# Designs tried in a protein design run: peptides against a protein of PDB entry 3PUK. Part 84

Target 1, 227 residues: chain A of PDB entry 3PUK
Amino acid sequence: ERGLKSVVWRKIKTAVFDDCRKEGEWKIMLLDEFTTKLLSSCCKMTDLLEEGITVIENIYKNREPVRQMKALYFISPTPKSVDCFLRDFGSKSEKKYKAAYIYFTDFCPDSLFNKIKASCSKSIRRCKEINISFIPQESQVYTLDVPDAFYYCYSPDPSNASRKEVVMEAMAEQIVTVCATLDENPGVRYKSKPLDNASKLAQLVEKKLEDYYKIDEKGLIKGKTQS

## One batch from the design tools (peptide; made by RFdiffusion4, then SolubleMPNN)

Design b2_p10_4_s3 (from b2_p10_4, 5 letters changed)
Fold by OpenDDE base, seed 1:
Structure b2_p10_4_s3 (fold): chain B 227 residues (1-227), chain A 10 residues (1-10)
Amino acid sequence: as target 1 above (227 residues)
Amino acid sequence: MQLHDIEVPE
C-alpha cells in the first residue's frame, strides 16, 4: 500500500518539477506558509536538489535579487502570497529574478489571476493550479489547512453559524483534493454525535466528489472505492 | 471554478 506522503510527493514531482524542468538549469524556489509545511511533510532538501532547486526562500521575507536565475513559485492562491510575487516583478528594472514559474496549490480566483497577468505577464513562463491543499501526516492520515476550524465548528454561539458553514465548505474542498491526488472516490464514514457537524461535512464532501468526477478533464466518472 | 494554464516559451 502506498503511503500518502509518497503519493503527494509524486504528485508534486510530476505536476511541478517535471513540468518546468530544464536540463542543467537550477531554480530558486519560493514558498509560502502552507507550501513550506507541505514540502516539509513529504520530502527532504536533498530531494529538492535532485529536482533542480538550489535554494528555497520564504516569499513573505525580504530577499536579495538573483537576477540571473529563474524562480519557481509554489504558493497558495491568496492575496498575501500573490502580493509578494507582484513585488518581485512589479518593476522591470527591479525584477528579483530572471523569470517566474508559478504553481498554485488550489484554484486561483479569476480576479487574482487577472491581477497577475496585468502586472507581470512578460515575466511569467508558466502558471498552473495543481490542487494540493492538505498536509500528509501518516500513511493514510492528513491534516486540512482551515484556520480556526475547531473554534467555529464547535462554538455554541449561534452567531457563528454562517462562519461555520464557510469553514465546512473549505474543509470539504480540501478533502476532495486529497481524493483527486489519490485518484479515488471513497465511501464517506463519520460519527454524527454529539454534534451534526460530521454529517453536514460528509454531505458536502459527497456532493463535491460527484461534481469533481463529473467535470473531470478526462470525462471519467469513477465508482466508489473502498477507503 | 475554471482552471488556469499558461505556458510561455522562452
Scores: peptide ipSAE 0.357, ipTM 0.894, DockQ to the pose 0.704; fails the geometry check
Fold by OpenDDE base, seed 2:
Structure b2_p10_4_s3 (fold): chain B 227 residues (1-227), chain A 10 residues (1-10)
Amino acid sequence: as target 1 above (227 residues)
Amino acid sequence: MQLHDIEVPE
C-alpha cells in the first residue's frame, strides 16, 4: 500500500527538489505555516539535507541576509507569504538572497503573480505552481487546512451562509489537490445528512475535478477512478 | 485558473 505521506513526499521531490537541483549547490528553504506542517508530516530534516537544503527558515520571521546563497521558497500563494517574499527581494540594495526559486502549493492568482513579476522578476530563477494543499496523516487519510470549517459548515445560523459557502469552496479545492496528487479522478461518494452539506460539497468537488482535468498541467483528461 | 511556469536560466 502506498502511504499517502510517501506519495506526497515523492510529489514534492519530483516537482520541487528535482526541478531546481543543481550539482554541488545548497539552498536555503523558506517555508510558511502550511508548508512547515506539510513537510513535517512527510519528511525529516535529513531528507531535506539530501535534497540540497542546508537550513529551513520561516518566511514570516526577520532573517539575516545570506546574499551568496539561493533561496527556495516553498510557500502557499497567499498575500502574506508573497509579501514576505517581496520584502526579501523588493529592494535592489537589500536582497536577502542571491536568487529565488518559488514553488506555490496551489494556483496563484494572476494579480498576485503579476505583482511578483513586476517587483522581483530579475531575482526569480523559477516560479511554478504545484498542487498540494492538504496534510497527509495515515495511508489514505488527510486533513484539510481550512480555518473554522467545521464551525461554519454545521452552523444552523443563517447569517453564516456566506461564510459556509466560502469554506466549502476551499474544502473542495483542497480535496481536488489530493486527487491531483494521487493522480486520480474519483467518483465522489458521500452520506447525506440533514444539513445536506455532504451533497453540496460533493457537487463542488465534482465540478472542480472536471475543471482540473480539462486543463491539468499535463493537458490530459482522465476517466473516473475508484476512491 | 491559469497555470504559471517560469524558468530563467543562470
Scores: peptide ipSAE 0.355, ipTM 0.893, DockQ to the pose 0.756
Fold by OpenDDE base, seed 3:
Structure b2_p10_4_s3 (fold): chain B 227 residues (1-227), chain A 10 residues (1-10)
Amino acid sequence: as target 1 above (227 residues)
Amino acid sequence: MQLHDIEVPE
């Protein structure tokens, strides 16, 4: 029942908390809307305390400076979240924390990444993408966070075809992150009727899986699994 | 898409 949740938590623990861990050091963790849901789905506050997090703050909210403490940003690579970070450390604002560790849940566009570097390079101790862009529900069930996915995927308006494609691409990316998290390369099954959405999405997933394993850090190409 | 991985020492 909680298999996927456990795997997700373990990945976050190793990729984020262990990566920036310092003995005896406490950090303030900044979350956005997605990562709040993500952590809520796979851990408890007590778990975060054990990982050296003293308090969780919403990145979108006004926050008092705690300049003696380092901040751990676990956020989505979105303009909104990044802008909030930039307000914390940007040259145009007073620094709220001692330093920043940034972990993005997905690929950060180069333009956005460069914007961060240009503004806050002196304050950043870590910046990494960990590629967890889904919410675990059950052992083999997850939900995706793609804005307006339902609207565009099921819109009868042909003028939305291009937007539909973008949404499906985003969905496929998130599905691939699930596979990466589980270290799986599954065969894809789908129901084609009444729309071709499932077929199209399946094709995108398969293509992206191929690309991912071809270009992954280990350079491994895995066969299809039975998941 | 390019992966980013930056680490700056203390």
Scores: peptide ipSAE 0.364, ipTM 0.895, DockQ to the pose 0.744
Fold by OpenDDE base, seed 4:
Structure b2_p10_4_s3 (fold): chain B 227 residues (1-227), chain A 10 residues (1-10)
Amino acid sequence: as target 1 above (227 residues)
Amino acid sequence: MQLHDIEVPE
């Protein structure tokens, strides 16, 4: 029933906690809106304690400096989250933590990544994308976190066409992260009527799957593993 | 998108 949750947790444990683990070291973990939901869906606070997290903080909120501790940022690659990070480390005299480990839940745009490097390079110990952009509900079930997805995808207003495409793109990316998490390259099935949304999304998913595996597996394209 | 994977030693 909760197979996907366990898979997601295992991936986070491996990709994030094991990656930055140092014996005897505790870290403060910073979460944003999405990662708060994500972790809440697949683990407990006790699990995080076992992984060396002493406290969880909301990246969006003002926080007191703990300069002797390193910070683990598990966040979405969004301007909002990144801006909060930059506030934590942007000022040399006002850095809140000893150093930062950043793990993005999805691909971080180069522009945003470069902005981080330009501003906080000396504070960064790790920066990695782990590609988990969905919330597991149960086995084989997940929830996408795309703001205003419903509104724009089903808007009859032609003026929303551009935003609809952006939303479709984001949804496709998140679906791909599910596939990546499960190590699968599925065949995509959809119902095309009455709107072409499903068809468009399917096409985007297929394209992004190809791109992902090209990047992730050095040009290797996995065949469709399921329908 | 390009993958970013940077590790900076202490």
Scores: peptide ipSAE 0.356, ipTM 0.893, DockQ to the pose 0.793; fails the geometry check

Design b2_p10_4_s4 (from b2_p10_4 with L1M R8V)
Fold by OpenDDE base, seed 4:
Structure b2_p10_4_s4 (fold): chain B 227 residues (1-227), chain A 10 residues (1-10)
Amino acid sequence: as target 1 above (227 residues)
Amino acid sequence: MKLHNIDVPE
């Protein structure tokens, strides 16, 4: 029932905590809205303590500097989260932490990545995209974190068509992260009626899966492994 | 999307 939660936790442990692990070192971990939900879904505070996290902070909140400690940013690659990071390190005189390790839950847009490098390059020890953009609920069930997805996907207003496409893209991307986490390239099944949303989403997922595996597997495309 | 990576040794 909770198999996916275990898989997600293992993925985070490997991709994030093991990646920046230093014996005897404690870090402050910064979370955003999504990663707060994500971690809450698959681990406990005691688990994080075991991974060398002394304190969890909300990246959106004002925080007191702890300049002697390094910070682990486990955040989504959004302008909001990135801006908060930049505020922490953008000013040389007001750096909140000793250094930063950044782990994005998804692909970071080039513009945001470049902005980070331009502003805070000296403060960054690690930056990595780990591709976990879903929240596990059950062994084979997950939820997506796409703002206003329901509204735009099912809006009868044609003026929302553009936004609908954006939402579909985001949903498809998150589905791909599930597949990546599970190391699967699934066959996509859908019901297209009454709207074509499912069909469109399926197409996007298939395309993004292909692109992902091309990138991740050095041009190797995995065959469909499941339905 | 392309993958980004920063790895600066301590």
Scores: peptide ipSAE 0.363, ipTM 0.896, DockQ to the pose 0.800
Fold by OpenDDE base, seed 3:
Structure b2_p10_4_s4 (fold): chain B 227 residues (1-227), chain A 10 residues (1-10)
Amino acid sequence: as target 1 above (227 residues)
Amino acid sequence: MKLHNIDVPE
């Protein structure tokens, strides 16, 4: 059985580092809160050095320009992370780095993507969505990063029904990214009691899996597997 | 969902 951490690392190595690798070239890597946790869960700094990363920086913090070096942004497609990127390259006269390679951990909303293109198109060498939106914990265990998930899913207040649905949708999306990373289309098992949350989540996952494999990058439809 | 891609040669 392959460990989930190693699978995730291999995915990142292939989808991100190998994708933008240039012999003898070092890059600065910019991380946000999620990708910091993600990389910390599946690699060491020595691994990143081997992949041509000289230093990692927090995208949220003020950073000194290094205009002679290219920057690798491995970030979530959130307004906060995108805004930080835009601050780095939004001004033509004050670009922090030579060029940008952007790898999003999930689907980037069209609005954000268009905003990036409109502002920084000349500075971007690569932009790709790699769809890894989970933190590996054990061989087949992962943690979802959905804000307020517990609060809304277990809220007794009926007024939170709409928010609960949004949270469950986000959770389902992240579960699908796990399946995509593992290249599996699993059957879903769940316990329904005491609440219907598990059943609803399972349905969302199944639906999203179907959608994903119908429209995946390779255009392949896979049958259900045991995971 | 739409996938986005930018690929500019060096």
Scores: peptide ipSAE 0.362, ipTM 0.895, DockQ to the pose 0.764
Fold by OpenDDE base, seed 1:
Structure b2_p10_4_s4 (fold): chain B 227 residues (1-227), chain A 10 residues (1-10)
Amino acid sequence: as target 1 above (227 residues)
Amino acid sequence: MKLHNIDVPE
């Protein structure tokens, strides 16, 4: 079996770099907090150079314009990251880059997508959603990016019940992206805990897996695989 | 969930 890191890298290479590759062309790549961690976990700077990336920049920081180069935005579909992108292209006279390629790590809300189209459509050459919202750690181990997950899931305070549900949903969604990346529909296994969190999460994952394969672009429903 | 796409040829 190939390690999870290599699988994730291959997915990014195919979905992002191959999608916007132009022979002899270099791009500036813009990353946010999550995608910085993601790429750091599965590739080296030399790998990015081979894919035509000259430099990587943090989207949250002030950057000098490089108007002759196209920019590759590999970012999360969040208001913060989107707002930073909009600042780069919001003014026709002050565009930081020649054009933009945007790849989101998850489904982009309609409101954010419409906001982008309304303000910067003429500057965008490509916009695509790729579902990679996890960090590979070991060969078959990954971590999820859900802030304060531990606190809310294990809080004994009943007032946190609504927050706990939101966190559980977010975790389930990210687990499904792992399965999609691995092209698997695994059986869900868990151990019961006093707070019943594992059982609830398992049910959410199973439901979301079913939904994902039903709406798969290929229209293929895959059977359960060994996990 | 629906997917969004923009594809403008160069």
Scores: peptide ipSAE 0.360, ipTM 0.895, DockQ to the pose 0.703; fails the geometry check
Fold by OpenDDE base, seed 2:
Structure b2_p10_4_s4 (fold): chain B 227 residues (1-227), chain A 10 residues (1-10)
Amino acid sequence: as target 1 above (227 residues)
Amino acid sequence: MKLHNIDVPE
């Protein structure tokens, strides 16, 4: 039975673990807040062991160096997570690990990517952007990770209009990552409500889907599918 | 968005 959790796990396994797999090699995996939740939602520690992960560490915490082991960073492309990575490898004499494999859960801004290259290029064996910015639930249900989304979207206060737009953009982006993960280009359906939030969100999703499939990872343009 | 990639052989 195909649950969204299994689909997400398969995506991670293929895009991350299989991509950096080396026979007989164990890695330390560094997670941030989002990826901790993500992996917790779709796998167990035993699954990670099978993929060659010996230890999971929180990227935000101070950690003891393990200089003989390579590190797998599965993190969000945020300044906070990137800064933590940079601290691990920024000093030649104080590198935490032997080398780094970096997998971002979303598109990394050029500015952050350039910062990484400028500071730690010699320590990086692999850097790849995958597209998973949601938490899978049972069946085909998922949860978006957008702070205060409900509050701003349904706020009657006009002063929140700008923030509402930002939140809707973030929601739309994460919905697109779900579609990308499922390899679908859905026709967006929604129920109109008095605040017209659903319509606005639908428009944003449609626009972002179009943009994504124009330049998707496979370079393929897909027609609309049923969702 | 532009995709980034680094791939350094072992």
Scores: peptide ipSAE 0.364, ipTM 0.895, DockQ to the pose 0.774

Design b2_p10_5_s1 (from b2_p10_5, 3 letters changed)
Fold by OpenDDE base, seed 3:
Structure b2_p10_5_s1 (fold): chain B 227 residues (1-227), chain A 10 residues (1-10)
Amino acid sequence: as target 1 above (227 residues)
Amino acid sequence: MKLYNIDRPE
């Protein structure tokens, strides 16, 4: 039996730690609010030590430079996290670390990616998206990190309609990362309610799944799985 | 999903 936590950890290990592993090298790992919760949900500090992480730092906090060590940034593709990274490497004369490996938990918008490239591309050894934007709770339970989701989804104020759509899109994207992590393309089920939130979310998820699995590694369309 | 990869040698 493979729980969701173990699957998530395995993916992080292969996509992040194995990708930047260097014999005998220790790295400082920078986390944001989401990735702190994510790693806390699926691993222990001893696991991170085994992967060559000596220290974990909060990207939002002021930190002393450790210019001799490379930094592993495991962060969300948000303006806040990216700005913190840029402060670490934006100044050529005052880089906090020797070099950077960046792994985003989800799709990084072109605007943010271009901003990184323009300011500190020479300091970056790796920059990848690993598509894990959920917190595993149990074998079949996860939580999403979407700010103010409850408020906008259930707000009776019509002026919040646009923001509600943004929230729905974000939720759908995170659900797709669950499916991608499990390598599944499931049918989407929902309960009917007076509000059409569940139906709308289901439609968004299905659409995004179709887009994500449009072409597999062999150029074939991935069929639906039983989930 | 579009993936961004930057690989630079050490």
Scores: peptide ipSAE 0.034, ipTM 0.666, DockQ to the pose 0.669; fails the geometry check
Fold by OpenDDE base, seed 1:
Structure b2_p10_5_s1 (fold): chain B 227 residues (1-227), chain A 10 residues (1-10)
Amino acid sequence: as target 1 above (227 residues)
Amino acid sequence: MKLYNIDRPE
């Protein structure tokens, strides 16, 4: 039996490293806050070295140019991370690296994509979404990266109701990425009492799973998985 | 980079 950590690592290897691998070539990898946590949860630096990564850098930090090397950006599709990328490649004469491969952990909004395209499209060799928006903890346990989720979900303040819905949507989306990673379409089970949070979240997950598995890559419908 | 070069697994 393989744990969730190994499954996540294998998916990253296939979706990211194998996709941009070139024999004898080393790359610099840029990470943001989420992907730093993600990789730390499922691999070691030695694993990254084996995949052709010479060094990892924090995308938020000021970095020295290495213009002879290509850069692998493994980042979340957020304005903050994208803005940092744009600073690296926004000026053609001041590019920090030779070229860029971009892999987003989730769906990249068209607004952000178009912003990238308009600024530095010629510097980008690859741009893909891999749909991993969770942190594996144990063989069957994962955590979600949703700031203040606990506060809003359990807040008795009615003024937080709208924010609670946003948080639940984000959580549901991340749970779907877990199912996608495991190639499963499970039935969702929950405890509804004493609060209705679990019921609401379950409904959102079910709906999003239906949408996700409506048509797979081969044009087939994936049925429910008994888990 | 072109729009159709982005891979969307969803």
Scores: peptide ipSAE 0.025, ipTM 0.671, DockQ to the pose 0.153
Fold by OpenDDE base, seed 2:
Order: structure tokens, then sequence, then C-alpha cells
Structure b2_p10_5_s1 (fold): chain B 227 residues (1-227), chain A 10 residues (1-10)
């Protein structure tokens, strides 16, 4: 049986590293908080070296320019990460790297994408979304990166209802990326007691899976797969 | 330009 970690790594290799690979070229890779955890969960530094990454840098930190090298940004499509990228390429005099390859872990909102286009289009060689928004733990276990999820899901305060909904939506999206990564459209199973959170989340996941897998690559409806 | 040809997974 395939381990989830190996599947995730294989997807990253194909979608990111193979996509921007150039013979004899080394890149600096910029990571944010999520992608740091993601790569740490499914590969070693030696693996990244084999993929042409010489240095890993934190996108949030101040960094010295390396203007002769291209940068591989493997980041989440958040305002924070995007803003850090924009600071690296926002002005000609302040460009930190020769060029940028951007790979987002999820769908990039149009607002952020347009902001990037308006500011740094000439510096960007690639801009792609790969839809991996989870951390693999075991062969069939993963974790999600949703801030304060536990708090809002189990908060007894009704005033947190709207935030709870947002959190559940985010969780559902990330679960869908797991399914997409595994190329599966499973039926969702859950334990309904003692709270109905699992049921609500399951419904959200089912809905989002339906939307995601309406049409496959060949234009066919993707049916449910065995989970 | 490659920026305008972004990859959105299906």
Amino acid sequence: as target 1 above (227 residues)
Amino acid sequence: MKLYNIDRPE
C-alpha cells in the first residue's frame, strides 16, 4: 500500500521540482510556515539537494540578496506569504533574486494573483497551484493547518458560530486536497456523537468533493472511489 | 508570459 508521505512527495516532485528543473541549475527555495512543515513531513534535506535546491530560506525573514540565482517559492496563497514575495521583487533595485518560480499549495485568490501580476510579472517564470494543503503523518493519517480549529469547533460561545463555519470550510478544503492528492473521491465516514461537528464537516467535504470532481481531466464525471 | 498561464489543478 502506498504511504501518504510518499504520494505527497511524488506529487511535489512532479508538480514543482520537475516543472522548474534546469540542468545544472541550483535554486534557492523559499518556504513559509506551512510548506516548511509539509516538506519536513515527507522529505529530507538530501532529497531537496537532489532536486536542485541549494539553500532553503524562510520567506518571512530578512534575507541577503542572491541576485544571480533564481528562487523557487513554495508557499501558501496567503496575503502574508504573497506580501513577502512582493517585497523580494517589488522594485528593480530591491530584487533579491534573478527570477521567481511560484508554486502555491492551494488556489490563489484572484485578488492576490492580480496583485502579483501588477507588481512582479516580469520576474516570474512560473506561477502554479498544486493543491496540497495538509501534512502527512502516516500512511493513512494527515493533519490540517487551520488556526484555532479546535477552539472554534468546540466553543460553547454562540458568538463564535460564524468563525466556526469559516474554520470548518477551511478544514473541508484541506481534506479535499488530500483526496485530490490521492486521486480519490471517497465516501465520507464520521462519528456523530457526542457533537454534530463531524457530521457538518462531512457534509462540507462531500459537497466540495462533488464540486471538485464534477469533471475529470478527460471531461468525464469522476465517480466515488473506495476509501 | 508564463505568469498568465497558471496551473490550476482539475
Scores: peptide ipSAE 0.029, ipTM 0.670, DockQ to the pose 0.147
Fold by OpenDDE base, seed 4:
Structure b2_p10_5_s1 (fold): chain B 227 residues (1-227), chain A 10 residues (1-10)
Amino acid sequence: as target 1 above (227 residues)
Amino acid sequence: MKLYNIDRPE
């Protein structure tokens, strides 16, 4: 049994790098805030070089064009990251790379997908969702990347209730990607005190796990595991 | 999950 970090790297290697690999071809890889953290947690630069990545660029930065090279976008399906991609390929004058491979860390909303399709479809060679929305820390420990999660989850202000719900949903989705990565459908354990956040999150995770395995790519329904 | 509607061959 391998640690979570190695499992995550193996999944990325298979789902992303192997998927777009071409013999003798080097790519520029574009990362956002989350995927920078993700890759930093489970690989090193030499690993990326072995996968055909010559340069890593921050998608948020204004980068110089390298029009003869293809770009690998490993990014979160967020408006911010998508907008940065669109700036790279949205117009002929702004086209920075030869072509794009896009790998989203999670489900890409139709609104964002359609926006990309409408403006940049000719430049895209691949677009795929790989369902890794967590940061592995230890063999059995991971962290989530949900903006303002701590604040809203523990805010005593009732006016934040709606935002708390959104945050809980996002967290639950990310937890499901952990389970998917591990190929597990676990029972959920939680400590309810002092707040009901854990209980609520647990319920959301359970629901989303059920949904995920009903509609997963393999069409398989896994029974509950002891994880 | 692959989004086949946007994928293009090289």
Scores: peptide ipSAE 0.035, ipTM 0.721, DockQ to the pose 0.376; fails the geometry check

Design b2_p10_5_s2 (from b2_p10_5, 3 letters changed)
Fold by OpenDDE base, seed 4:
Structure b2_p10_5_s2 (fold): chain B 227 residues (1-227), chain A 10 residues (1-10)
Amino acid sequence: as target 1 above (227 residues)
Amino acid sequence: MKLHNIDREE
């Protein structure tokens, strides 16, 4: 009954803000490009203030240290965002904040996760993957955040085939995050013409849905529903 | 995909 925006906000509130909430504590929140769009789509600044966020900072920008405050990183598990985090905590002299809470919007690759642990483990109070990798637009509409997706998916150049596959997988993963957020395991419908993109994406989604529900945090496997 | 978690005391 609720729109996707409200569902997403509720998920973020529960999975992120409630998870790291401490009485009387304010945090600085660091956002990347995706999470900036995500939060902008489903909440207001006043909502964030209510959740104990004093200021929002762009993780990509050089920021002044606020060493007495803890930082809440709500970011995508990308090399770019991770590198920015590492600059904040990677060295003792460069520590910008008192401690870090990290919430990734998707599964973090082992390589990136290990890199973080190796360099910044002492500064990290919490790190979780919350699996929200889409932008809600309407009640049942969302936008995927996959770089160059349009270009590669519809490129007639055969040399882009491998990249197209990577993009398709990324899109499929993000679709699965929508399903996870909505707590649904949908049956996939698609129109294959004129290209096979829809069919391929559907197959990837089906596969990833199966994998996700087998290993989700709740250990629940839901039957397929119509969506 | 593997899930990761860090939870450290204050």
Scores: peptide ipSAE 0.401, ipTM 0.906, DockQ to the pose 0.812
Fold by OpenDDE base, seed 1:
Structure b2_p10_5_s2 (fold): chain B 227 residues (1-227), chain A 10 residues (1-10)
Amino acid sequence: as target 1 above (227 residues)
Amino acid sequence: MKLHNIDREE
């Protein structure tokens, strides 16, 4: 049907909604900028209703408390999103919701995770990292959430060299999440350009794929597949 | 990287 979109949706359904499902229970879902785009790309509101979501809210906006309902936070592990969550639960007397389920789209830095635990651990029923940090476009096409990637990768300004490396690192990490989602360990293919961006990115992806499958959640080592 | 986890009984 939708190719990569359907795969992403199935992953979210299994990793997020099935993980916190309770019969007859409705939740409020909080989204940030990235997860809003992500869900919009692979599902409809009717799909979310079927998964027990009564309403979706923007985590960045001021919201009225609904203290009798639990909240499902599907957010990126960024200081901005985490700070918004902490404002919802940082004060015991002023909690916005009954409890929280948190699902991060990527690895959460230890510093942020520890900050959450120190501030509102008693309000959290579940916190997991599901590692979906890309937007599906077509059956075999996806986009990465790396700000200004085009600018830095194609900039002739040598002052941007360090930033270019950071951007490529982030891109490589997100590509690995695509492979993880598809349960593939592909041989990396690329076409070299004058700036040699593709070659550099390919090397980073290969390295990160090796690391990922050596220490994956299942403890499995997978051989390279033809993709 | 090791995954973080919180899992509490409802």
Scores: peptide ipSAE 0.403, ipTM 0.905, DockQ to the pose 0.707
Fold by OpenDDE base, seed 2:
Structure b2_p10_5_s2 (fold): chain B 227 residues (1-227), chain A 10 residues (1-10)
Amino acid sequence: as target 1 above (227 residues)
Amino acid sequence: MKLHNIDREE
């Protein structure tokens, strides 16, 4: 049985590293909080070296320019990460790297994408969305990156209902990215809890799965698979 | 969802 970590690594290798590979070229890779955890969960530094990454840098930190090298940004499509990227390439005099390859871990909002294009289009060689929004733990275990998910899902305060809905939507979306990564359309299984959170989440996941596979990149409708 | 893509030659 294929482990989730190996599947995730294979996805990243194919979608990111192979996509921007140039023979004999080394790149600096910029990571944010999520992608740092993601790569740490499914590869070693030696693996990254084999993929042509010489240095890993934190996108949030101030960095010295390396203007002769291209940068590989593997980041989440958030305003915070994108703003850091924009600071690296926003002005001609302040360009930190020769060029940029950008790979987002999820769908980038149109507004954010347009902001990037308007500011830094000439510096960008690649920009793609690869849809990996989870952290693999074990062969079939993963964690989600949804802030305060536990707090809001189990809050007895009705005033948190709107936030709870947002959190559940985010969780459902990330679960769908797992399914997409594994190329599966599973039948959702759950155990009901007193607050019926599992049932609600299951419904959201099923809905999003249906939508995803109806409009997937290949235009395929897949049947339900075992998960 | 509509995917965004930039692909520029060197």
Scores: peptide ipSAE 0.401, ipTM 0.904, DockQ to the pose 0.698
Fold by OpenDDE base, seed 3:
Structure b2_p10_5_s2 (fold): chain B 227 residues (1-227), chain A 10 residues (1-10)
Amino acid sequence: as target 1 above (227 residues)
Amino acid sequence: MKLHNIDREE
């Protein structure tokens, strides 16, 4: 079954496409590495056409200006992706598109957000964080995009302890985005042996879930759900 | 964490 894929697609459809949709209007969509994988996992090109996307482009590549069309940026909140966006709109004389809609897959750091506002605010019609930072594989299976996670989590070198914590935080954050997408606050189960990584990750997830629902879009605190 | 939002009229 494709239950999780369907949920993810529905989330993207409502949070991104429906949010910026204008009847009869076509947009160019810009994707980065992560969002390319994400969309590929849960939709087809025909689905995107139905949502008013005429073409998809790689944000990292040089692109010809299409100044009469608006651009939909569905990207991760990384310096690399943001810099590519800034190149498209950073100069008034070199704007590649008519206007921009930006949807970040995760929380955008204040520094990056402020940088965008300072340089391109007049060109931006929408900028939102939609909190989807995972790839659905099966109905209840997903993969995380955390570089070197295996290396640091299983490293016996004590010098990697600090980096391990960073990786664990990133993993926990992505798991929380899954829960947010599914609109669930699950009880966390884990196997502790042979390493305590699972326990640590579970604790981080629980903490982040609590924080998320305290500050969620609805301002509601949800009780634990079954998972 | 703070959610960011820009919403401008077309």
Scores: peptide ipSAE 0.401, ipTM 0.905, DockQ to the pose 0.791

